# Designs tried in a protein design run: peptides against a protein of PDB entry 5KEZ. Part 197

Target 1, 320 residues: chain A of PDB entry 5KEZ
Amino acid sequence: NVAIYNPFRPWWERYQPVSYKLCTRSGNEDEFRNMVTRCNNVGVRIYVDAVINHMCGNAVSAGTSSTCGSYFNPGSRDFPAVPYSGWDFNDGKCKTGSGDIENYNDATQVRDCRLTGLLDLALEKDYVRSKIAEYMNHLIDIGVAGFRLDASKHMWPGDIKAILDKLHNLNSNWFPAGSKPFIYQEVIDLGGEPIKSSDYFGNGRVTEFKYGAKLGTVIRKWNGEKMSYLKNWGEGWGFVPSDRALVFVDNHDNQRGHGAGGASILTFWDARLYKMAVGFMLAHPYGFTRVMSSYRWPRQFQNGNDVNDWVGPPNNNGVI

## One batch from the design tools (peptide; made by RFdiffusion4, then SolubleMPNN)

Design b2_p22_8_s2 (from b2_p22_8, 8 letters changed)
Fold by OpenDDE base, seed 1:
Structure b2_p22_8_s2 (fold): chain B 320 residues (1-320), chain A 22 residues (1-22)
Amino acid sequence: as target 1 above (320 residues)
Amino acid sequence: MLDGFLYYPGGAGFRDEFVEKE
């Protein structure tokens, strides 16, 4: 991914890829392979947060300022380490003046235009699908168990399916022969927009962002809500079917006060209430549960916003 | 997704292709 120095190496630089090489501040490929092997040997399975909707921001300067040192040029859409060129992006398909998503009530913009300036890959092209599949298959062959598909809302479900259809079975050293990778898709659906979580049910599980948002309001006793109202928690509250839901109290985005749920989201900053929410989630049968493991950073609020919400995880391994 | 993207309301996607629990 790109190496961003202003602010200094933020967490979100990881979501701006310039290649599919496995070398980041989290480690190199050998270290990753070693971790996956050790985890699998003791029954701990690994899934990867796969960023396949886009490459880096269009405004990033060209050069070799990346974690693996690969050259890239956002201006010309040149990513030779893949390789991608100008033919592999949706620039010509997006019809907005800015090239970015301007109206989230327009599903075509949401899927064909740039997400906050991130160069949008043309996933309709078999070439692009194949390059992504090669990346994911490399990970599968290493021994990962599945994937979180980042920004799935911004990809056409059919394109995602086409990629998934190219995937290998899981590594038979640790998984039964013929096993398929576990897939869950990040889709932010709180209602009010044309793209729905149900559009993606055919590809795997989806994130249910209503879960953490609504649970937060209940635990906080907002609007007179009571724990007794959780009697029909799950589908009774308008959530997606349990067998399609991946549920969580917080994630890395809304933990920082951004995104779905707003101020209702409970985090480790609210230790007592957070433990209550996590305990409830783990005890209740609805959905596939995910527990967050995060880190503290020096929060500094200005006008209600944490100006240090960019701070990445602690790192001293020397990988730039 | 990058920080702040959660503020944009939008759709969800699901996929399960192997046994969820070992």
Scores: peptide ipSAE 0.024, ipTM 0.541, DockQ to the pose 0.059; fails the geometry check
Fold by OpenDDE base, seed 3:
Structure b2_p22_8_s2 (fold): chain B 320 residues (1-320), chain A 22 residues (1-22)
Amino acid sequence: as target 1 above (320 residues)
Amino acid sequence: MLDGFLYYPGGAGFRDEFVEKE
C-alpha cells in the first residue's frame, strides 16, 4: 500500500493499495506465512481484510512511496506491480463531474465512481477479477480461512460473485477438503439508500451496522431506550437475517467518533458501557460476532473533531 | 473502509450521511 508520511503512517494508508504484494508495516510475506501457520496449528483462523474495490487515491503522488517499494502512478492509473493500467479503472464509466461519488442515492455512482478519490477498479473486467482472485488465492493457499471484503457496497454484487467463483478451496492442511473461504462483506446499510445489504446475501455474510448503532443508543439510554426493549433483538429490530449478519459493537472506522453509527457507537473510550455492550453481544445468539481489539491514541479534539483520528497502531518508527 | 472516511494527500473526505443521529 501507499506509505504516507504526512501524517506519519496513518492507519488508513492500508486501505490504499498499490500492489497485492504481502509486504506491509506488519511484515513481509514470509513472516505472514509463518504467522498463519502458527495460528492454524493451534486452531486460530486468519481472515484477511481484502481491499479489492479500489487502488490508492487519485491525488497521491507518483513514485515508490509504498510499503514494498513498488512504483505506482495514480495520475496515469499505472500500477505495474499488479499490473493495472488506465484500462482497468472505471474513470470512463463514472459520469459525475468530479469522478467521485456525488450522490449516494444513485447506486450506479456508488458502484462506478471513486470513493472519496480512491481509484475505482473496473471489476466487470475478467482481467481485473483474475488479478484480484490471484491475490486472494495466494492468501488462501497460504492458509487463511476467509476474507472481509472492504467497501463491498461500492462493488456490484455480481462482480464480487465472479471473483469469489474463482477462489480455491481452503488449504487442506488445516481445513476439511472442499472447504470454502468464509466471506463477509462490509456494507453500510442504515436504511434510506438504494443499495441494500440484501443485495449481497448471495456472496456471504454482511456487516450489520445497525447493530452497533442501535445497541449504543440502548446502552447509553438515549431517547428513553431501555435494555428491556432488546427482548426481540436481532431480526425483530429490523436487522438482516442472523445467518447473514456479522455483528460488532465498533470497528476501526466508527471507533473514531464518526461514520456509521456516529456518536452512539460504544468504544473502549467508554470502557464500562463498552464492556456491557460487548458482553451482551457475545451472550446473544444473533449474528456472527466480531470483537474489536484496538489501541489508545492521543486524541486531540478541535471543533468537535479528533485531529489525531489518523493515528495508527503502536509502532516502532512506522514498523508494527 | 467507511464510506467517505479517507485522508490522503490532495484528497480527503467524510460523509456525514453515514453518521446515525442520536
Scores: peptide ipSAE 0.034, ipTM 0.661, DockQ to the pose 0.043; fails the geometry check
Fold by OpenDDE base, seed 4:
Structure b2_p22_8_s2 (fold): chain B 320 residues (1-320), chain A 22 residues (1-22)
Amino acid sequence: as target 1 above (320 residues)
Amino acid sequence: MLDGFLYYPGGAGFRDEFVEKE
């Protein structure tokens, strides 16, 4: 991914890929392979956060400022380490004036235009699908158990399916022969937009963002909500089917105070209430549960926003 | 309701900015 130095190595640089090489601030491919092996040997499975909707931001300077040293040029859509060129992006398909998503009520814009300037890959192309599948298959061969698909809302479900159909079975050294990778898709569906979580059920599980939002409201006792109202928690609250849901109290976005779910989201900053929420989540049978492991940073609020929300994990001069 | 913040040099924005607030 892009190496960003202003601000200094933010967490979000990880979501701006320039290649599919396994070199990051967390280590190189050999170290990753070693980690996966050691984890698998003790029954801990690894799921990769796969960023396959886009490459880096369109305004990032060309060069070799990347975690694996790969050259890239956002201006010319040149990513030779893949390789991608201008033919592999949706620049001509997006019809907005800015090239970015301007209206989230337009599903076509949401899927064909740039997410906050991130160069949008033409996933309709078999070439692009194959390059992504190659990347994911390499990870599968290393021994990962599955994937979180980042920004799935911004990809056509059929394109995702086409990629998934190219994937290998899991590594039989650790998984039963014929096992398929576990897939869960980041889709933010709080209602009010045309793209629905149900559009993606065919590809795997989907993040249920209503879970953390509603649970936070209840535990905070906002709007007269009571714990007793959780009697029919899950589908009874309008959430997706349990077997399609990945649930969580918070994630890396909304723990920074402005993510999906709003102010109701409970985080480690609200330690007591957060423990209650996590405890409830783990005790209740609804959905596949995910517990957040995060870190503290020096928050600085200006106009209700933390200007230091970019701060990444503890590191040694950029290396995690 | 905003679903998150993304940043790149020269620009920043929020995802799902048109989602109904809860």
Scores: peptide ipSAE 0.033, ipTM 0.655, DockQ to the pose 0.041; fails the geometry check
Fold by OpenDDE base, seed 2:
Structure b2_p22_8_s2 (fold): chain B 320 residues (1-320), chain A 22 residues (1-22)
Amino acid sequence: as target 1 above (320 residues)
Amino acid sequence: MLDGFLYYPGGAGFRDEFVEKE
């Protein structure tokens, strides 16, 4: 991914890939392989956050400022470490004036245009699908158990399916022969937009962002909400089917006070209420549960916004 | 990444419609 130094190595640089090489500020491929092996040997499975919708932002300077030192040029859409070229992006397919998503009520824009400047990959192309599949298959062969697909809302479900159809079975050293990777897709569906979580059920589980948002409102006792209302928690609250849901109280995005759920989201900053929410989630049978393990940072609010929301995990001069 | 929330050199964006207020 791109290496950003201003601000100093923010968390979000991880979501701006320039190659599919397994070398980041967290370690190299050998170290990753070692970790996966050690985890698998004690029954802990690894799921990779796969960023496959896009490459880095169009405004990032060309050069070798990346975690593996690979050259890239966003301006010319040149990512030779993959390789990708201008033919592998949706620049010509997106019909907005800016090249970015301008109307989230237009599903075509949401999927074919750039997400806030991130160069949008042409996932309809078999070449692009194959390069992504090669990346994911390399991880599968190392021994990962599955994937979170980042920004799935911005990919056509059929294109995702085409990629998934190219994937290997899981490594038989640790998984039963013929096992398929566990897939869950990040789709933010709080209602009111044309793209629905149900569009993605065929590919695997989906994130249910209504879960943390609504649970936060209830536990905070906002708008007269009561814990007793949780009696029909799950599908009764309009959530996706339990067997399609991945549920969580917070994630790294909304933990910073932005996005799906906003201020209703409970985090470790509200320790008492957060423990209540997590305890409830783990006790209730709805959905596949995910617990957040995060870190504190020096929050500094200006006009209601944390100007330090970019701060990444604790590190030693950029190395995690 | 969060839908509509990103930061990169020279620009940042956020979808305000997902913000819940007290």
Scores: peptide ipSAE 0.033, ipTM 0.657, DockQ to the pose 0.041; fails the geometry check

Design b2_p22_8_s3 (from b2_p22_8, 9 letters changed)
Fold by OpenDDE base, seed 2:
Structure b2_p22_8_s3 (fold): chain B 320 residues (1-320), chain A 22 residues (1-22)
Amino acid sequence: as target 1 above (320 residues)
Amino acid sequence: MLDGFIYYPGGAGFRDRLIEKE
């Protein structure tokens, strides 16, 4: 991914890939392989957050400022470490004036245009699908158990399916022969937009962002909400089917006050209420549960926004 | 990444319009 130094190595640089090489500020491929092996040997499975919708931002300067030192040029859409070229992006397919998503009520824009400047990959192309599949298959062969697909809302479900159809079975050293990777897709669906979580059920589980948002409102006792209303928690609250849901109280985005749920989201900053929410989630049978492990940072609010929301995990001069 | 909110050098992202403040 790109290496950002201003601000100093923010968390979000991880979501701006310039190659699919397994070398980051967290370690190299050998170290990753070692971790996966050690985890698998004790029954802990690894799921990779796969960023496959896009490459880095269009405004990032060309050069070798990346975690593996690979050259890239966003302006010319040149990513030779993959390789990708201008033919592998949706620049000509997106019909907005800016090249970015301008209207979230237009599903075509949401999927074919850039997410706030992130170079949007042409996932309709078999070449692009194959390069992504090669990346994911390399991880599968190392021994990962599955994937979170980042920004799935911005990819056509059929294109995702085409990639998934190219994937290997899981490594038989740790998984039963013929096992398929566990897939869950990040889709923010709070209603009111044309793209629905149900569009993605065929590919695997989806994130249910209504879960943390609504649970936060209830536990905070906002708008007269009561715990007793949770009697029909799950599908009764309009959530996706339990067997399609991945549920969580918070994630790295909305923990910073961004995205679905807003101020209702409970985090470790509200320790008492957060423990209540997590305890409830783990006790209730709805969905596949995910617990957040995070870190504190020096928050500084200006006009309601944390100006330090970029701060990444604890590190030693950028190395995690 | 978060819908509508991406930070990158030389450009400003926008906040997710789906943020609800109650």
Scores: peptide ipSAE 0.033, ipTM 0.681, DockQ to the pose 0.041
Fold by OpenDDE base, seed 1:
Structure b2_p22_8_s3 (fold): chain B 320 residues (1-320), chain A 22 residues (1-22)
Amino acid sequence: as target 1 above (320 residues)
Amino acid sequence: MLDGFIYYPGGAGFRDRLIEKE
């Protein structure tokens, strides 16, 4: 991914890929392979946060300022380490003046325009699908069990399916023959927009962001909410079907306190209430549960916003 | 529940919009 130095190596640089090489501040490919092997050998399975909707931001300077040292040029859409060129992006398909998503009530913009300046891959092209599948298959062959698909809301469900159809079975050294990768898709659907979580049910599970948001309001006792109202928790609260839901109290985005539920989201910063929420989630049968493992950073609030919400995880392994 | 948005802090800007419809 791109190496960002202002601010200094933020967490979100990981979501600006310039290649599919496995070398980041989290480690190199050998270290990753070693981890996957060790985890699998003791029954711990690994899934990867796969960023396949886009490459890096259009405003990033060309060069080799990346974690693997690969050259890239956002201006010309040149990513030779893949390789991608200008033919592999949706620039000509997006009809907005800025090239970015301007109206989230327009599903075509949401899927064909740039997400906050991130160069949008033309997933309709078999070439692009194949390059992504090669990346994911490499990970499958290493021994991962599945994937979180980042920014799935911004990809056409049919394009995702086309990629998934190219995937290998899981590595038979650790998984039964014919096993398929576990897939869940990040789709932020709190209502009010044309794209729905149900659009993606055919590809795998989807994130249910209403879960953490609503649970937060209940546990915080906002708006007169009571724990007794959780009697019909799940589908009774308008959530997606349990067998399609991946549920969580917080994630890395909404842990910053400004999105995916806003201030209602409970985090480790609210230790007592957070433990209550996580305990409830683990005890209740609705959805596939995910528990967050995160880190502390030096928060500094200005005008209600943490100006240090960019701070990435601690790192001292020497990988730039 | 509060409406919200997701962004890359100090970087890419607004990423996604969350709208709660009652």
Scores: peptide ipSAE 0.033, ipTM 0.660, DockQ to the pose 0.042
Fold by OpenDDE base, seed 5:
Structure b2_p22_8_s3 (fold): chain B 320 residues (1-320), chain A 22 residues (1-22)
Amino acid sequence: as target 1 above (320 residues)
Amino acid sequence: MLDGFIYYPGGAGFRDRLIEKE
């Protein structure tokens, strides 16, 4: 991915890929392979956060300022380490003036235009699908158990399916023969927009962002909400079917106040309430549960926003 | 990826807002 130095090595640089090389601040491919092997040997499965909707930001300077030293040129859409070129992006398909998503009520914009300037891959192309599948298959062959698909809301469900159909079965060294990767898709659906979580049920589980938002409201006792109202928690609250839901109290986005759920989201900053919410989530049978492990950073609020929301995990001069 | 939301009172509810992370 791109190495960003202003601000200094933010967490979100990880979501600006310039290649599919397993070479980042977290380690190299050999170290990753070693970790996966050791985890699998003790029954701990690894799921990769796969960024396949886009490459890096369009305004990033060309050069070799990346975690593995690969050259890239966002201006010309040149990513030779893949390789991608201008033919592999949706620049000509997006019809907005800026090239970015401008209206989330337009599903076509949401899927064909750039998310906050991130170069949008043309996932309709078999070439692009194949390059992504090669990346994911390499991970599968290493021994990962599945994937979180980042920014799934911004990809056409059919394009996702086409990629998934190219995937290998899981590595038979650790998984039963014929096992398929576990897929869960990041789709933010709080209602009121044309793109729905149900659009993605055919590809795997989806993130249920209503879960953390509503649970936070209840635990905080906002709007007269009571714990007793959780008696029909799950589908009874308008959530997706349990077998399609991945549930969580918080994630890295809404922990920083920007993501779905707003101020209702409980985090480790609210230690007592957060433990209550996590305890409830783990005790209740609805959905597939995910527990967050995060870190502290020096929050600094200005006009209700944390100006240090970019701060990444603990590091030594950029090295994790 | 970071997807911020803005609540529009009297409207459709929560909407995505774009926060540039470049």
Scores: peptide ipSAE 0.022, ipTM 0.651, DockQ to the pose 0.027
Fold by OpenDDE base, seed 3:
Structure b2_p22_8_s3 (fold): chain B 320 residues (1-320), chain A 22 residues (1-22)
Amino acid sequence: as target 1 above (320 residues)
Amino acid sequence: MLDGFIYYPGGAGFRDRLIEKE
């Protein structure tokens, strides 16, 4: 991914890929392979956050400022480490003036235009699908158990399916023969927009962002909400079917006080309430649960916003 | 990443999806 130095190595640089090389602040491919092996050997499975909707931001400077030194040029859509070229992006398909998503009520824009400047991959192309599948299959062959698909809302479900159909079975050293990778898709569906979580059910589980948002309001006792109202928690609250839901109290995005959840989201900053919410989530049978493991950073609020929300995990001069 | 919660040199976007839907 892009190596960002201003601010200094933010967490979000990981979501701006320039190659599919397994070479990041967390280590190289050999170290990753070693970790996966050790984890699998003790029954801990690894799921990779796969960024496959896009490459880095269109405004990032060209060069070799990347975690593995790969050259890239966003301006010319040149990612030779893949390789991708200008033919592999949706620039010509997006019809907005900016090239970015301008109207989230237009599903076509949401899928075909750039998410806040991130170069949008042409996932309709078999070449692009194959490059992504090769990346994911390499991970599968290493021994990962599945994937979180980042920004799935911004990909056509059929394109996702086409990629998934190219995936290998899981590594038989640790998984039963014929096992398929576990897939869950990040889809932000809070209602009121044309893209629905149900559009993605065919590909795997989806994130249920209503879960953390609503649970936060209840635990915080906002708007007269009571714990007793959770008697029909899950589908009874309008959430997706339990067997399609991946649920969580917070994630790395909304933990920073904005995005899908906003101020209602409970985090480790509200330790007592957060523990209550996590405890409830783990006790309740609805959905596939995910618990966040995070870190503290030096928050600095200016005009209601944390200007240090970019701060990544504890590191040694950029290396985790 | 969340919609609108993306930063990079030369461009950034922020959008609180929950607030917009409330």
Scores: peptide ipSAE 0.032, ipTM 0.679, DockQ to the pose 0.042

